Peptides against a protein of PDB entry 3PUK. Designs and how they scored, part 69

Target 1, 227 residues: chain A of PDB entry 3PUK
Amino acid sequence: ERGLKSVVWRKIKTAVFDDCRKEGEWKIMLLDEFTTKLLSSCCKMTDLLEEGITVIENIYKNREPVRQMKALYFISPTPKSVDCFLRDFGSKSEKKYKAAYIYFTDFCPDSLFNKIKASCSKSIRRCKEINISFIPQESQVYTLDVPDAFYYCYSPDPSNASRKEVVMEAMAEQIVTVCATLDENPGVRYKSKPLDNASKLAQLVEKKLEDYYKIDEKGLIKGKTQS

## One batch from the design tools (peptide)

Design b1_p30_2 (made by RFdiffusion4)
Fold by OpenDDE base, seed 5:
Structure b1_p30_2 (fold): chain B 227 residues (1-227), chain A 30 residues (1-30)
Amino acid sequence: as target 1 above (227 residues)
Amino acid sequence: EEEEEEEEREEAEKEATTSRDKEIEEVNEE
């Protein structure tokens, strides 16, 4: 069985590196906090060099212009990461790089996309959404990137009920993203005690999996796999 | 340099695999 790390790496390689690969061309890669953790979990610097990445930079840091090189932005679709990208290309005279290839780890909200489009569309050669919003820890273990998930899921305060629902929805979406990445439709198993949070999350995941595989253009309802 | 940018734009248009790529290209034509 191919470990989750190798599957995630293969997905990134195919969806990002192979998509923008040009023979003999080196790119600068810009990462945010999430994608730094993601790549660190599933590859080495040597692997990135083999994919034509010469330098990795943090998108949140001030960087010197390298105007002769193209930049690969592998970032989360967040206001913070997008604003940092826009600072790199917002002025024609002050462009940090020759051009940009953007790969978002998830769906980019239309508001952020429109902001990019309005400001620096001419500098963008590719803008793709790839559904990888999880960190592989072990061969079959992953961590979800859901802010404050622990706090809201285990909060005894009834005032947090709406926030808890939003967090559970986001967790369910990321789990479905893992399943899509693995090309699996697993039977969901959970430990329900002491709180019903796991049961609620399982129901959300099952529902979203059903919706995802029903909408699959091939009309192929994949059978439940044991995972 | 301009010709390389134009050729690269045409290559990008041919490889536009997402709705987002197409939406970016449409703005570059306007």
Scores: peptide ipSAE 0.021, ipTM 0.534, DockQ to the pose 0.146
Fold by OpenDDE base, seed 2:
Structure b1_p30_2 (fold): chain B 227 residues (1-227), chain A 30 residues (1-30)
Amino acid sequence: as target 1 above (227 residues)
Amino acid sequence: EEEEEEEEREEAEKEATTSRDKEIEEVNEE
């Protein structure tokens, strides 16, 4: 059984490293908080060296320019990560790297994409979206990167209702990216506890799965898999 | 500058898999 870690690593290898690979070329890789956790969960530093990564840097930290090297940004499509990228390339005189390859872990909102395009288009060699918004822990166990999910889901405070909805949507999105990564369309099973949270999450997952498989470029309506 | 333009052309020949890739490539060809 190929563990979830191996599946995730294979997806990253194919979608990111093989896409931007150039023979004999080394790149600096920029990671954010999520992608640091993601790569730490599914690969070793030796694996990244084999993919032509010489150095890993944190996108949020101040970094010295390495103007002769291309940079691989493997980052989440967040304002924070995008703003850090824009600081690296936003000034013609202060480019930190030779060029950028950008791989987002999820759909990049048009507002962020347009901001990048308007400011840094000439510095970008690639900009792709790769649906990997989860962290594999075990062969079939993953952790959702949804901050405070537990707090908002179980908060009795009505003022948190809007935040709870956002958290539930983010959780559902990440579950769908797991299913898509595994090429599975599972039947959603939940235990009806007194809190409707499990039912609401199940409905959101089902809806998002349907939307994902409808948009699947191959037009293949994948039947429900037994997972 | 010429080596950078040639590297840009070779990299642009890779099939754009996303609409985002196409939009960036079009801006760089202009």
Scores: peptide ipSAE 0.022, ipTM 0.517, DockQ to the pose 0.160; fails the geometry check
Fold by OpenDDE base, seed 4:
Structure b1_p30_2 (fold): chain B 227 residues (1-227), chain A 30 residues (1-30)
Amino acid sequence: as target 1 above (227 residues)
Amino acid sequence: EEEEEEEEREEAEKEATTSRDKEIEEVNEE
């Protein structure tokens, strides 16, 4: 019934909750804006309680220390989210939690990762990247988390061309992450609008899908699934 | 025993975090 939502939830459960699960242990979960939307789209608070999460906190908000509890950071690999994490663990005297498990929704840039390592490596028990950079809406519908995508894609200003390419690349990456999450190699279909944006995006997605499935060591050219 | 299992798990968790750093570096250097 909730195809994409259930797949995303299952992936989060396996990649995040099962990975850091300890019997009888409760954790505080820290979410950012994206992961709040993501979890809200695919689970309920009761589901999180079953996974050993006692409370959910917003990483951007001031929070009271709970020094006896470990924290599960499920966050985007952004400077803002990372800086908030670093504030929680940057000083031995100011540690908000006992330890941290970090799960990034996407690839964490080396600059951010190195910053984490340099400041609070001793407080980190896990640091993993999970490839979930999209929000499931319906069984086959997802929302891309690409800021200002609409603005740049439809901007008539030629000065935004470079930014449009970056946005298209980010959108294509997120679409590929959906395909990877679903274990599907879909045929890309697009509606040509007056702007070649859909065609460009489709080409980027096709290329990235080809690259993803070629690089996947199993050499199994997964046949194009017509979805 | 529970404290030792927690320490062993904490060490294993640290090693797993450190190993990923190497894998990410190797993939970026190729």
Scores: peptide ipSAE 0.019, ipTM 0.513, DockQ to the pose 0.063
Fold by OpenDDE base, seed 3:
Structure b1_p30_2 (fold): chain B 227 residues (1-227), chain A 30 residues (1-30)
Amino acid sequence: as target 1 above (227 residues)
Amino acid sequence: EEEEEEEEREEAEKEATTSRDKEIEEVNEE
């Protein structure tokens, strides 16, 4: 069985690198905090060189312009990462790179997408959303990237109840993106704990899986897989 | 450089899997 790391790498290779590949062309790749962890978990620098990446840079750092090279942005759809991208292309005189290919790790909110479209659409050659919002740890283990998940899920403060629901929904969405990446529709199982958090999360995941797999791209109902 | 930009637009159009890719293309044609 191919470990989760191999599946994730294959998905990134197909959805990102093969999508923007041009023979003999080298690109600079820009990563954020999440995508740095993601790529570090499933590939080596040698693998990225084979995919036409010459240099990896952190999107949050100040970088020198390389105006003759195209940039590959593999980033999360966050205000912080988008604002860093907009600083690279927002001014005609201050463009850091020749052009941009953007690949978001998840659905980009309309507000962020419209901000990109209004500011620097002419510099963008590709803008695609992919469904990879998790870090592979082991062959069948992944870590969710949900900020403050531990704090809100286990907070005894009733004022955090609404924030807890938002965090649980974000966790459920990331679990569904793992299932989509693996092409699996698992039966949801959970262990009961004193806090009914596991039951609530299981219900959210089940509902989102039902919605996602109700109609595939071909209008076919996907059956449940055993995982 | 314009020819390279046009080739890249055609490649982007062929793989426009999301409604959003089409919206970026429409703005670039304007």
Scores: peptide ipSAE 0.020, ipTM 0.523, DockQ to the pose 0.144

Design b1_p30_2_s1 (made by RFdiffusion4, then SolubleMPNN; from b1_p30_2, 15 letters changed)
Fold by OpenDDE base, seed 5:
Parts: sequence; structure tokens; C-alpha cells
Structure b1_p30_2_s1 (fold): chain B 227 residues (1-227), chain A 30 residues (1-30)
Amino acid sequence: as target 1 above (227 residues)
Amino acid sequence: DEKKKEEERDQALKNAVTELDKEIEKIRKE
């Protein structure tokens, strides 16, 4: 747990905070549901203060303008989070902050990116995608960053069997990373289909979770959490 | 013994993350 949390923090530190850090400047940081959980799992408020963050705000809530301060948006590339950002900067007269630095947790779809560009490009000082290998879609639902996963997993061509195994392994590792980061040990459930893909993936995830949670930091076996 | 096991687990997790990133990048290049 500590090792993974350290890796996640190091990634965020280098990709986000070091990228936009300015001496003597404080920023307001806006978080969504996923990034709130992510940061809470790997850092403390004191750590964020050291990185030049004065206050953390929930992007989903209505907030009073602080027009003299720049905002750091560390958010998921989802329609919901993007829409909340656009509410903050969509109108020149109604800008909540001086400027925006946007860091997406993963690849932002072109449709969302274009929507941002069309509405408030002048207010954006930075827009960057960081490679955290998962994107939250709904509560406890994540899309994994595994390119062509659908094609290889469901390809009828036997020649893709080797690549299928690699993709499934990568998916399993990402799921474990999410669980470990969020400090959850879920019971794995799946719906069976004629293909063994779901069963195989479930087995891979279960095995990796068992290995990870076999002994916690206190030397105790963690129970499964229903999710 | 518990401390050693914890360190080994932490190292394994770091390695797993690194390997995962490598595999994803390979897939992207194909």
C-alpha cells in the first residue's frame, strides 16, 4: 500500500504540481469525486500546502468567485467535470478565477477538449493529460486505459490470442491499482458469456488482489469489501 | 519478517506499475 501510494503521489507531484508551480503564488485546487479519493489516499493537506495549494474545493459545488486567484483543476476527463469547469469560465463577466490550469487524470476525448477550447481558451494557461491508467465514469465505475482492449478481447481471430492475454493482464493490473489506491478489497463479480474473457479477467484480478492484500501494513489479512 | 514482507510487497507494486505502463505503451504503438 505504501509503495503504491508513494508512486501515485510522485506521479502527481511531477506531472501536476511541479509543472505549474510558481514561487510565491498560491492556487485554489478544484477536485472531482475521483481525484478527491485519489489524493486523500496518497497525501495530506499539509503536503498540498507545500505544493502551493491554499484550499481545496469541490468542482461540483457552487462556489463564490475568487477572481484574484488562479485555479488548478485536477479532474477526470468526464462530461460532468468538464461542464462544471465551463460554468466557472464560460462567460467573460462571470469568471470565478483569474485563470485555469487543467490537468486531466487521463486522455480527454476530442469532443470535450473542443468544447473547452471553443468556450474559454483564453482563460486556460495549461491543459495537460497525465497518465493515470483509469478514468472514473460513475460511482465506483472506471474505464481502463488499455488501447484496443475491446478489439483484442473479442476478436474471433485466433492469431490475436497472445495479444489478448497481454491486454487482459494489463486490465487486471489497472483494476488492482485502482483498488489499492482507494484502499478497497472488492469481491469480484462478473456476468458470464459464451466467451471465457470475463471469467479469466476475474480470476486474474482475484489472484492479484489476494497477493496484495494477503498481509496488510499491520500484518493482518484484510477482508473483502462489497462494492 | 513482517517489515521485510512489506518492503517486498511495496517493491513488487512499484514494479507492477512500471511494467503496466510499458505494456500500455506497446499496445498504443501497434
Scores: peptide ipSAE 0.010, ipTM 0.327, DockQ to the pose 0.065; fails the geometry check
Fold by OpenDDE base, seed 2:
Structure b1_p30_2_s1 (fold): chain B 227 residues (1-227), chain A 30 residues (1-30)
Amino acid sequence: as target 1 above (227 residues)
Amino acid sequence: DEKKKEEERDQALKNAVTELDKEIEKIRKE
């Protein structure tokens, strides 16, 4: 197993599975597109079984109720994923599961959080943000686990310039780490802004991705030649 | 040799993650 995959798995294990683990209890785990890819990249089904997960389900699909079992939602804080969750628990008469544990991969906006609270607070046993870096797909908006990133990146104060660079570097590194973990090389898209932060970040990401995959390709080539 | 290279890459990535965590922690402490 790749060292990076192990790191990601360890983070998920400690932040998610250890947090909600109950001896002798099995849960159904609901995943979205991102978390499916993430888990697929860093663990095996046997690992999930060891963590008390009996079945994995796609949150976007229609699913049969299993009212006697608790559900673990490991999902991104997106309107789509949240809406799917709400469909599972929004109706008092037709809850799909006994209760829910929700673990968001990153910061959940207050709007989404409030929507959840208003609709199904009684069904929620845990709601936590675990701040795993992610790659946005199909117009989904994600945040990165870099404290005060917004402040430093968008501060007009020149004294924060050095800090801004550090933050952007950290953000880029997180994105690359996720890409490496997922074994994906996404296209980078950005819009230019007055501070050109998006452009700079994109460039950093592209450079780091290129470096990573060049190294990987060279490694593969060398491996093929040596084999 | 291929295995060694893969291990080196994995270690490099692990190190990068570690460094990132350290940087994040520094930011949090300020």
Scores: peptide ipSAE 0.011, ipTM 0.326, DockQ to the pose 0.064
Fold by OpenDDE base, seed 1:
Structure b1_p30_2_s1 (fold): chain B 227 residues (1-227), chain A 30 residues (1-30)
Amino acid sequence: as target 1 above (227 residues)
Amino acid sequence: DEKKKEEERDQALKNAVTELDKEIEKIRKE
């Protein structure tokens, strides 16, 4: 558990804070649902203060302008989070902060990126994607970064069967990583036909979750939570 | 004193998370 938290924090520190840090400069940090939970799992407020964050704000909330301060957006690349950002910088009258640094948790679709660029490019000092292997699509739905997952999992070619297993293993590992990062032990549920890809993935996840929590550094058996 | 300040700051983060969760829930209900 501590090892994973440390890895996540290190990644955020190097990819986000070190990239935009200026001596003596304080920023407001805007968070969404996923990044709030992510940071809360791997750092303290004191850690954020050390990185030059004066206050954290909810991106979904209507906020008062602080025009003298720059904003650091650490958000998921979702339409919801992007729309909230656009409300902050989409017009001159709506500009809430001096400038924006945007760090997406993973790949931002071109459609969203282009929408941002078209509306508020002048206000953006940084726009980067950090490689966190999981991003939320919905409250409890995540996109995994597994290369060619769709192709191998759904390929009709029998020759890809072995590769399919490897891909599913990688996906299962990422799901476990998400659960560990968010301090969740979900009860795995699926409504798939027996022996299909979803069923196989679910079985792998269940096995890996069991193994992870059984051998947890704290020796704690965490109860299953509803996912 | 420093410990107290740290605890207060950590509590502020926890409160922010709680507020965010509430706001998210409101949005989901809309």
Scores: peptide ipSAE 0.014, ipTM 0.347, DockQ to the pose 0.031
Fold by OpenDDE base, seed 4:
Structure b1_p30_2_s1 (fold): chain B 227 residues (1-227), chain A 30 residues (1-30)
Amino acid sequence: as target 1 above (227 residues)
Amino acid sequence: DEKKKEEERDQALKNAVTELDKEIEKIRKE
């Protein structure tokens, strides 16, 4: 049992695969960078086969059309991923797949949603947002699900200092959780002045990551991963 | 009412931290 990994898989299975499953139908699944890592961390190819996925493809790569098959897009709501989707369905050229099911890992901004709607609405059979506590906005950037994080971190009220610390801790832990889930030990970089929120968060993350990977069950020191 | 709301927020944050810690610990042991 993989704790958070199991939870993530269960969420994806319920929210994505069960939602679009059709008996006897196979789909091609398109993944972006984040969802590739996410799925790789919480499932096997055999699991995907059981869910009706015949093959997984990278959305960023050029792909040959498979016009007889429907495509399942499990992607981040980013301009890059959306643009790749639009290349498959939104152009005047022949669409690459029979139809599309789109599942975003988080809330899709209206701007992106409208862009999709305007160009290829007829090709879309399903469009849904799934709720995951950690959401990529862009490559290696995540929105963390920390209650009132912005308010407490940036509140001018000194009385919120203790709450700010809690928020910072929670944010750091979420980042570490993401890294742990994805089995990655990233380097931490930031652009900030000393002792500001960003620097403090970075320090907390770095410390927690070090503690996590240095003192793992196997006693192995994992190298820092640059992605 | 505002005080209650603040307390709820604080508790929510604490809970979030606790849950994350638990998950991290589980992952470490797996």
Scores: peptide ipSAE 0.000, ipTM 0.272, DockQ to the pose 0.022

Design b1_p30_2_s2 (made by RFdiffusion4, then SolubleMPNN; from b1_p30_2, 18 letters changed)
Fold by OpenDDE base, seed 1:
Structure b1_p30_2_s2 (fold): chain B 227 residues (1-227), chain A 30 residues (1-30)
Amino acid sequence: as target 1 above (227 residues)
Amino acid sequence: DEKKKQEEIDKAYRDAVTKLDKEIEKIRKE
């Protein structure tokens, strides 16, 4: 567990905290559902204090203004999280913090980015995309880190259909890599509507697992492992 | 053994991410 956690923490430290760190300055950090889980999996509150974070707040909640402090938004590029950010800075009367640093966990769609730029550009000191979309959960449970996965998988643009398939394939390969590393041939379980992204991913994983364990490096056909 | 296994997992993840980054770069250039 320590290895993956350390990798995630190192990436966040380098991409987020080191990027916006100012000596003697404390920031409020705003998290959404995903980044809350992500940070909770790889660090402690004491670690965040060392990085100049005084308080962690949930972006979805109504919060009291702290106008003298800058805010660090570490959030997913979703309409929900972006809308919450816009509420914090969308109007002069609703400006809750002195300024904002925004770090997205994945590619931010142009529509969302443009919306932010149009309404809150003067309040934003940094806006950066990082590629951290995986969470080490309990043993054998992983969230995958696939760059631009959110955008391509959930884009309404039909022109991205081919790119979506490539991303799905890459995600499936990553899952198989994890399984192979763990020497596990798990049963694939998913809860999704027929023919949706989750179903498609599950099918790809099943196919790739079958191919992998038919011809493993040792030439052995491994049976399905009970997990 | 557990430590070694974890290191292997971490390596696999890093390798997978690197591979994915390269694939995404190809897509962006197209």
Scores: peptide ipSAE 0.015, ipTM 0.406, DockQ to the pose 0.090
Fold by OpenDDE base, seed 2:
Structure b1_p30_2_s2 (fold): chain B 227 residues (1-227), chain A 30 residues (1-30)
Amino acid sequence: as target 1 above (227 residues)
Amino acid sequence: DEKKKQEEIDKAYRDAVTKLDKEIEKIRKE
């Protein structure tokens, strides 16, 4: 568990914090539901302070403007999160922050990207996509680097159904690989979402884990462990 | 021992990511 958390943190540090870090500069960081869980799983507030983050705010909440500070948006590429961002910067007269650095947790659809460009391009200093995904397990969140996973998994377009399946399979395989490396057989717990993606992924992971430990080189069937 | 374990985890992670990237690239080319 600690090992996995370290890997995830290192990924975020490299892809996000190191990318926008300026000496002596403090930023406000905006998180959504997903990234809140993600960071909570792999770092402490003290770690964020070391990366130049002074305050963490929930993007979904109404916030007081801090016009002298730059904001780091670490958010999922969802309409909800993007809309919240646009509310912060969509109006020239009502900018909540000095400037924005945006890091999406996955592929951002062109529709959302274009919406951002059309409304607040001048306020954006950086816009980058990183590849991370997660699977909830009890009170813990496991994170994975799965490119475009969010886009395909949450796409309402039926044409992406086959792609979604491939991505989910790949995610499950990655999880099993990590578990095998850690020599852990985690119990899978999930909350269902409207598209039941979490449930499907959980089932795939569980099946693959079972298969792996049944055919393990040690010939031992390991019980489920807590993550 | 802990360092070695972490290195193994990192390797496994990188390998898994590489595999996923390849799969996604296939999808993008379609």
Scores: peptide ipSAE 0.011, ipTM 0.368, DockQ to the pose 0.083
Fold by OpenDDE base, seed 3:
Structure b1_p30_2_s2 (fold): chain B 227 residues (1-227), chain A 30 residues (1-30)
Amino acid sequence: as target 1 above (227 residues)
Amino acid sequence: DEKKKQEEIDKAYRDAVTKLDKEIEKIRKE
């Protein structure tokens, strides 16, 4: 039986490490909060060394330049992570690393993508989106990474209604991500509760699954490749 | 100097590992 952890590692290895692998070359890898959790759940440092990663650093922290090394950014498509990347490469005279390979864990909004293109296009060797926004806990169990999900979904405060919708959207996206990673299209099942959150989430998941498989068939993927 | 560059990399590695360990510990406590 293939555990979810092994599937996740295989996906990352194929989509990220194999894509930018160069024999004899070492890279520094930059992680954010989500990808730190993700990798810690499915691999060891020895595995990363085998993939040509010499150093792992937190993208949110101030770091000293290592200008002789190329950097692999495995990060979420969030304003916070993107801003940290831009700080590393936004200034021509103060680049932290030799070049960048960027792999987003999910769809990158056009606003963020355009911001990257406008400021750092010459420093980027690869910029790709992968679909892996979940954390495996057990062989067949995963955890959604949606901050304060419980609070917003069950808050009695009507002012949180908009935030509730946002968090449910994020949950649905992550469920679709795990399905895509496992190449599965499951039937959606739920039990209705007084707040009807389960019903709403189920509807969102169904819609997103349909959209994903339609898009996959068309082969429309956002990314950049340089020689 | 190649030696200095390597020392810098080694230091960065040690520091990064330490930071990563702390982050992992935080995750486990959550």
Scores: peptide ipSAE 0.000, ipTM 0.235, DockQ to the pose 0.018
Fold by OpenDDE base, seed 5:
Structure b1_p30_2_s2 (fold): chain B 227 residues (1-227), chain A 30 residues (1-30)
Amino acid sequence: as target 1 above (227 residues)
Amino acid sequence: DEKKKQEEIDKAYRDAVTKLDKEIEKIRKE
């Protein structure tokens, strides 16, 4: 049960905390809705303290400036989260923090990236994209959150339809790989979205899981272990 | 046994993420 949580934590530690860690330096960490859930699922506040985080704040809330502290933004690449970041650093005279380290949980669209670059380039010490698409839960329930601003999946341009399918396929494969490693055959649930991406992804995952367990090395067909 | 299992899980996760990243990168180059 703790295996997947440990893996996720280790990934975050390596990709985010180790990347910006400086001895003797404390940072304020800004989280959005997704990353709050993610970290809550795989670590405790004491773990974050060990990584040099003094305080965690919600990026969506209005916060008082702490100009002497550097900020670590661990956020999803959404317009909402990016806009909140820009409010913190958009004006030279009104910077809330000394500098920013930005780690996106997924691919950041060029439009958002360019907006950040144009407004806050001097304040950014690091900007990195990491790939964390799922959240482990306590009862062996895993949630895959697809950001609404995910460029290829939510692009209004029909020319990106093929690209969307590729991304969805890759995400489904990732989920199946994790399930296979854990030797779990989960039931798939979803809440319908306007573009029905959740339904499509669920179908892909289910199909791939079925294929995996039907054609596994042992030739065994395993039933669903959860729903 | 538990340690070995965890290592396998870690490897599988890394491989899956790497694969996904490669697919995304392919899309970027198009």
Scores: peptide ipSAE 0.019, ipTM 0.452, DockQ to the pose 0.105; fails the geometry check

